# Designs tried in a protein design run: peptides against a protein of PDB entry 7PB4. Part 163

Target 1, 105 residues: chain A of PDB entry 7PB4
Amino acid sequence: KMLNIKEYKEKLLSTLGEFLEDHFPLPDRSVKKKKKNIQESSVNLITLHEMLEILINRLFDVPHDPYVKISDSFWPPYVELLLRNGIALRHPEDPTRIRLEAFHQ
Target 2, 218 residues: chain B of PDB entry 7PB4
Amino acid sequence: DALQMAVGYFEKGPIKASQNKDKTLEKHLKTVENVAWKNGLASEEIDILLNIALSGKFGNAVNTRILKCMIPATVISEDSVVKAVSWLCVGKCSGSTKVLFYRWLVAMFDFIDRKEQINLLYGFFFASLQDDALCPYVCHLLYLLTKKENVKPFRVRKLLDLQAKMGMQPHLQALLSLYKFFAPALISVSLPVRKKIYFKNSENLWKTALLAVKQRNR

## One batch from the design tools (peptide; made by RFdiffusion4, then SolubleMPNN)

Design b2_p12_8_s1 (from b2_p12_8, 5 letters changed)
Fold by OpenDDE base, seed 1:
Structure b2_p12_8_s1 (fold): chain B 105 residues (1-105), chain C 218 residues (1-218), chain A 12 residues (1-12)
Amino acid sequence: as target 1 above (105 residues)
Amino acid sequence: as target 2 above (218 residues)
Amino acid sequence: DILDIFLEILKE
């Protein structure tokens, strides 16, 4: 039975969720919003799990252009972690775009 | 004051070098250096300047000089370190700057106000062990950070693999010995009983400054 | 290696 790509994806994401939370949690930006003027752009960082979900979804939804644009919500250490470990690849012509490595090829 | 003007210049000042701008840059850089080495910098000043040094706003020479004078008057904010690690990953700083940062981080470790968030970065630091230039300093950092909960079978395997690749490096042996202390069942290999743990003297660059900081805070 | 585990999970 061809495990429904969707079910496989969900299982993968579920299995990764606990692992990623335990080993690669986001730093608690308890930035106490005291009023001083530093426009720290309150960009909400997404979890590594959410980042991977985006990458996996893009790979399955748009396999011919599986690249995701790096947003401000992408914590740079996560991006580097994925790239350095061969989990993700940068677009050869656009370093602001990354894709999940197709490990099944 | 002169320091506030200098910090303000680095924060808000022009990115593009012009000839007249170079003299101004040098003036402000010297101001920061003089204050940092003499009195240390406030945590807020370190927060600003450390970010600037790692953001790639200025050239490598300037960034290196800024980073070398990230000497606290009292404490370094943990948040500054977390932000710094983020900037290191953006890839706008040189490899030499990364090495210098880890040396700085080890040297200044005791002056960081909190360790909770830094401990959460354990996995990222561990991943940096693969960089041959960073490995000695990352091992030292991990030696300072490692808790029992961090010692996992997969990390043990990775360290042993690194040892197989790089040989029995003193810094790697030191970290492995700590891992064996926390989880003896995971490390079957007999580690040579080293009476003294030797890391590279990362502190040498700041030795005089660190002594001065410790004297001021006694 | 978490990465290896991660890679293994991704390769499955």
Scores: peptide ipSAE 0.089, ipTM 0.804, DockQ to the pose 0.031; fails the geometry check
Fold by OpenDDE base, seed 4:
Structure b2_p12_8_s1 (fold): chain B 105 residues (1-105), chain C 218 residues (1-218), chain A 12 residues (1-12)
Amino acid sequence: as target 1 above (105 residues)
Amino acid sequence: as target 2 above (218 residues)
Amino acid sequence: DILDIFLEILKE
């Protein structure tokens, strides 16, 4: 049973990866802004695939508290995309936390 | 100069605890407005001020006035637009500001230096079609951005569903006609051959300013 | 709908 869940999770993530890369790629931030001294914290943004992986992992690993804190690595358009389409939900009391929607419940 | 001081005020905040914060704000805002409408703004100034207008740092009235004077002297940086879209998704700006931004983006589209990164945002713009207030302007933007590779079966279905819900809107028909041009096999419905594409005139707010920009860059 | 696609992928 556990092996089947892991395999299913991997298959799901693999299938999503190609789709998300094709339709929702990160903008190329390779514009080397010359280091003007503003510590724009070069926060490395994660892909939508990586974001979903984090959310899925949290749901499976900690089902009683499946919420993930939104970090600076979470690109706001991705967060909005997930929330607007009902793929993710905000915590009712803490808007900085989101969870994957449980589609199978 | 006065413009640099004004931009610096919006970026860094007031240097001195001025007792009259509102008068100082108005002075700097008028400075930006005057320069923008007379000469246009440099790409760097637009980069700074556009982000400020969408970040929620100031009130809606101030943000609206800043956004209305985002008139380029020459070009707008694509990076500024990408950052702006990110700010729109943070949700700190009003619905009216979002509408104004899309109107601005359509009006200023030809002045954006590159389109490669904006084209990568196609899916996000398409998702915004569900917002009734944004839909007319987003359709116009998508009409400008759409390439053959963007025309997918699921997007066709979504547009047809929107048409079923909202009726045969001119802006939806324009976009569907373009989709049919790129992928005729995906759209079996006979679209009226409209020779003239009609979008809402998003440029009306900037018409005079845009004419002046085009004259200066000739 | 992207959601439908996501849902279809999530339901498989």
Scores: peptide ipSAE 0.076, ipTM 0.812, DockQ to the pose 0.029
Fold by OpenDDE base, seed 3:
Structure b2_p12_8_s1 (fold): chain B 105 residues (1-105), chain C 218 residues (1-218), chain A 12 residues (1-12)
Amino acid sequence: as target 1 above (105 residues)
Amino acid sequence: as target 2 above (218 residues)
Amino acid sequence: DILDIFLEILKE
């Protein structure tokens, strides 16, 4: 059962990875314009695939608290995409935390 | 200058000590409006003010007024648009602000310096088609952005499903016609041959201002 | 929606 879940997880992540890279890539924020004053918070944004991987891993690793704290590495459009489509849910008491929707429960 | 002071006010926020916060805000807002409609704004000013309008830092009325005066002197930076879309997704702006933003984006599309990064947002714009209030404007935006590479079977299905739900909307038909042009094998349905493509509010709020911008940049 | 795609991917 656990092996099947892991295999399913890996297959899911792999299949999603190609789709997400093709259709929801990160925009290149390459305009390092050296303008002094804006603290370019060089926040390293993660891919949508990486975000989903984090959410999936949390669901499997900590099923009793499957929520992940939204970090600065979470690109807001990705967060909205997941929430709007019911793929993720906000914590009812803490809007800074999201979980993967348990589609198989 | 007065514009720099106004932009600086919006960027830094209201200084605590001003007894007449509302009067000061109105003064600076009028300064921005006057310059924007007369001469347009520099790309840097649009970058700052557009983000402010969408960040939820000010009330909806102020944000709406700022967004309405996001008129370029020459160009809008693509980076400003990408940042703006990010702010829209943070959810601190109203539905009306989102609609206004898409209207603005369509109106100002030709003044955006590059389209490569905006095209990467195609999937996010497409996902917004499900919002009935946004759908007409998003279809128009997608009509401007769509390349052959964006026309995928799942998107065709979604557009057809949306058409089945909402009826034969002119904006959906326009987008579907473009999809059929790029990928005729994906769209088996006969689309009415429209001689003219019509989008909602083809006369945008900025028509006069945009004509002036085009004349200055000729 | 993306959900349907995700769901289709999830259902495979």
Scores: peptide ipSAE 0.075, ipTM 0.816, DockQ to the pose 0.029; fails the geometry check
Fold by OpenDDE base, seed 5:
Structure b2_p12_8_s1 (fold): chain B 105 residues (1-105), chain C 218 residues (1-218), chain A 12 residues (1-12)
Amino acid sequence: as target 1 above (105 residues)
Amino acid sequence: as target 2 above (218 residues)
Amino acid sequence: DILDIFLEILKE
């Protein structure tokens, strides 16, 4: 039973990876290193696939507290995409935390 | 330069808690407005001010005024647009500001230097079609961006579902007609042959300024 | 719907 869940998770993530890369790629921030002193912290943005992997892993690993803190690596359009479409939910008391929606009806 | 001082004020914020904060803000805002409508703004100035307008740093009235004067002297950087879309998604701006941004984006579309990164945002724009206030302007934007590769069965289904819900809206019909042009096999529905595509005139707010920009860049 | 596909993929 546990092996089937891991394999299913891996297959799900693999199938999603290609789809998400094709339809929701990160914009190539050619951070032109123009020297201007605004420490725009070159925050390495993660892919939507990586974001979902984090959310899925948290749901499986910590089902009683499946919330993930939104980091600077989370691209705001991805966060909004997940929230707006009901794929993720914000924590009712902490808007900086999100969880994967449990679609298991 | 008065413009540089004004841009610097908006970027760095007010230095001193002076009692005249509102007068200083209004002075700098008028400076930006005057230069933008007369000469247009440099791409770097638009980059700074556009992000400020969408970041929620100032009140909605100020943000709206800044966004209304995002008129280029020559070009708008694609990077500025990508950053702006990111700020739009942070949710610190009003719904009216979002509508104004999409109107601005459509109106200024030809002045954006490149489209490669904006085209990658196609899925995000398409997801915004469900917002009734944004839908007319998003349809217009998608009409400008759509390539054959973007026309997929699931997007066709979504557009047809929206049509079933909202009725035969002119902006939705325009986008569906383009989809049918690229992928006729995906759209079995007979679309009325409209001789003219009608979008809401998003550029009305900037009509005079856009004419001036086009005249200067000829 | 990509979302439906995405949701279907997530619901499986």
Scores: peptide ipSAE 0.089, ipTM 0.804, DockQ to the pose 0.031; fails the geometry check

Design b2_p12_8_s2 (from b2_p12_8, 4 letters changed)
Fold by OpenDDE base, seed 2:
Structure b2_p12_8_s2 (fold): chain B 105 residues (1-105), chain C 218 residues (1-218), chain A 12 residues (1-12)
Amino acid sequence: as target 1 above (105 residues)
Amino acid sequence: as target 2 above (218 residues)
Amino acid sequence: DILKIFEEILKE
């Protein structure tokens, strides 16, 4: 059963990867190295695929606390996309934490 | 200058010690409004102020006023638009601010310096069609952005489903007509031949300002 | 099925 879940997870992630890359790519950070010292903290944004992978992994690894803390690497449009479409759910007491909802049905 | 001081105030926030916080806020807001409507704002000023308006740092009334005066002197940076879309998704702005932002995007579309990154946001804008308040303005934006490559079977299905739910809305019909133009095989439904594409006149708020911008850049 | 949800998001 666990092997089938891992295989299903991998298949799901692989199938989603191409779709997410095609339809929901990250905007190219024009690293305009303009010299002005605004430390735009170059937080590396992760892909939507990577975000989903984190959420799925957390659900499987820690099923009793399947919530992931929203980091600065989480692009807000991706978070909104997941939440708006019921793919993810915010923690009822901590809005900075989200879980994968689709797998709890 | 007065504008730099005003922008700096909004960026850094009110210094704690000012007893007249509201008067100072109003003074700086009026400064921004006056410059924006007379001369337009530099791309850098729009970048800063647009983020402030959408970040939830200030109240809805202030954010609305800032957003209404996001009038370019010459161009708007595409990067500012991408950042703005990010802020909209953080959920700290009101629904009315979101509507105003999309109206602003449509109105200012021709003044955005590049469209390459905005085109990458196509999927996010398309997802916002489900919001009834945003739908008319998002349809207009998508009408401006849509390329043949964006016309996919799943998006056609979504638009037809929305039409079934919402009825034959003029803005939705306009977008569907464009989709049919790019991919006639995907849309078997006979669309009424509308002689005029009718979008809500999003430009009405900025009509005078836009005319002035076009005159200055000629 | 997240795929179904995405497919539904994509289909809806």
Scores: peptide ipSAE 0.088, ipTM 0.825, DockQ to the pose 0.031; fails the geometry check
Fold by OpenDDE base, seed 3:
Structure b2_p12_8_s2 (fold): chain B 105 residues (1-105), chain C 218 residues (1-218), chain A 12 residues (1-12)
Amino acid sequence: as target 1 above (105 residues)
Amino acid sequence: as target 2 above (218 residues)
Amino acid sequence: DILKIFEEILKE
């Protein structure tokens, strides 16, 4: 049963990859304006697909603590998208952590 | 320059030692407001202040006032808008601030220098249609942004579902009419032929200021 | 069902 769910999730994730890229792409961070002093924390943002993969993997690898810490690589619009659509939930005690919502069987 | 000092105050935050923090804040806020309404703000000033208004650094009242005076002298950088949308998603701003932002974005749309990156945010704006408070303004924004490539069957279904739930709203009808224009095969429903498209608050808070900006840039 | 949401998105 768990294997079937994992395989199904992997298949779903793979199928969603193109869709997510087409409809929810990362914005091209325009030109490094040479403004001197602001440490442009060149934080590499990850794709929505990669974010979902992280969440799925955490759910399977650590089912007793399926929460992922929101890093600077998590684009805020993606986080909101997942939370707003019930795809992810915030940790009740730590708003910096999110988990994939259990797929209702 | 008084404006530079004011912007610097908001950027750096209140210096610890000022006993009259509120008076100083009010002074700088009035400076920004006065310049913005008289002359408009430079793109760099809007970039800084817009992010501050949406970051939750200050209270809702201050953020609202800052956002209301985000009037360009010439142009708004699309990068500022992209960053602003990111801040909205962090959830540190109030619902009223979100509404005001979308109103602002619609009002200032023509003054944004480029639209390529904003168009990439189409899916995120579309996802905000489910928010009843945002829906009228998001429909207006989407009406301005929508290209043929954005008109997909799932979005058509979502709009029709939304119309079924909310009734025939003028802003939804306007967007659906545009969708039908781009993809008539996806919308079998007969839409009323509207001679005039009406969006909520067609008279925006910035009408006078926008006229002044247009006159200066002619 | 998240899957259903995505499936509804994908069944297009």
Scores: peptide ipSAE 0.069, ipTM 0.825, DockQ to the pose 0.026; fails the geometry check
Fold by OpenDDE base, seed 1:
Structure b2_p12_8_s2 (fold): chain B 105 residues (1-105), chain C 218 residues (1-218), chain A 12 residues (1-12)
Amino acid sequence: as target 1 above (105 residues)
Amino acid sequence: as target 2 above (218 residues)
Amino acid sequence: DILKIFEEILKE
């Protein structure tokens, strides 16, 4: 049963990878490294695929607290995309935490 | 100059020590408004002020006024738009600010220097169609952005579902007609042959300013 | 069902 879930997870993530890259790519940060002191925190944004992988892993690893803290690596449009489509839910008491919506088995 | 001081005020925030914070804010806001409506703003000024308006740093009234005066002298950087979309999604701005932003984006679309990165945001804009308040303006934006490669079966299904929910709205019809043009096999529904595509006139707020910008750039 | 949403998206 666990193997089937892991395999299904891997297959899902693999299948989603191309789709997410094609339809929801990260914008090219033209890191114009010009010298001016704006500490643009060079926070590397993760892909939507990586974000989903984190959420899925948390759901499986910690099912009683399946929430992931939104980090600076989470591109806000991705967070909004997941929330608006019902793919993720915010924690009712902590809006900085999101979980994958329960796959209705 | 007065504009640089005003932009600097919004960027750095109010210096704590001023007893007349509201008067200072109003002074700088009026400076930005006057320059923007008279001459337009430089792309760098728009970049700074647009992010401020959407970041939730100031109150909704101030943010609305800033956003209303995001009028370019020449061009708007697409990077500013990409950043703005990010701020819009952080949820620190009001629903009315979001609507105003999309109206602004449609109105200023031709003044954006490049469209490559904005086109990559197609999926995000499409996802915003489910917001009833945004839907008319997002449809207009998508009508401007849609390429053949964007027309996918799942998006067609979503549009048809929205139509079923909301009824046959002119803005949905316009977008569906464009989709049918690019991919006639995906849309079996007979769309009324509309000779004219009608979107809400989003540019009305900036009509005079846009005319002035176009005249200066001819 | 997220899977259904993605499957509906992916079953294209």
Scores: peptide ipSAE 0.073, ipTM 0.828, DockQ to the pose 0.027; fails the geometry check
Fold by OpenDDE base, seed 5:
Structure b2_p12_8_s2 (fold): chain B 105 residues (1-105), chain C 218 residues (1-218), chain A 12 residues (1-12)
Amino acid sequence: as target 1 above (105 residues)
Amino acid sequence: as target 2 above (218 residues)
Amino acid sequence: DILKIFEEILKE
């Protein structure tokens, strides 16, 4: 049973990877405009695929507290996309935490 | 100069807790407004002020006034637009500010220096079609951005579903007509042959300013 | 099926 869940998870993530890359790629922020002073902290943004992987892993690893803290690596449009479409849910008491929404069959 | 001081005030915030905070803010805001409407703003000034307007650093009234005067002297940086879209998603701006931003984006679309990164945001804009307040302006934006590669079966289904829900809205019909042009096999529904595509005139707020910008850049 | 939901949502 656990092997089947892991395999299913891997297959899901693999299938989503291409789709997410095609339709929701990160903007190339690497336009290093060398302008000096605004330390736009080159926060290394993670892909939507990586975000989902984190959320899925948390759900499976810690099902009683499946919430992930939104970090600076979470691109706000991705967070909004997940929340707006019901893929993720904010913690009712802490808006800085989100979980993967259980798709109720 | 007065503009640099004004931009610096908005960027760095007020230095002193002086009782005259409101007067100082109004002075700097009027300076930005005056320069923007007369001469336009440099791309760097727009970059700074646009982010400020959308970040929630100031109140909605101030943010609205700043956004209304985001008039370019020459060009708007694509990077500024990408950053702005990110700020919109943080949820610190009002719904009215979001509407105003999309109106601004459509109105200023031709003044954006590049479109490659904006085109990558296509999926995010498409997801915003579900917002009834944004839908007319997002349809207009998508009409400007849509390429053949963006016309996917799932997006066609979503547009048709939206049409079924909202009725045959002119802005939806315009976008669907473009989709049918790129992918006729995906849209079996007969669309009424509209002689003219009508979007809500997003440019009305900036009509005079845009004419002036075009005249200066000729 | 989470995949189906993602497909539906991503299709939405």
Scores: peptide ipSAE 0.076, ipTM 0.825, DockQ to the pose 0.031; fails the geometry check

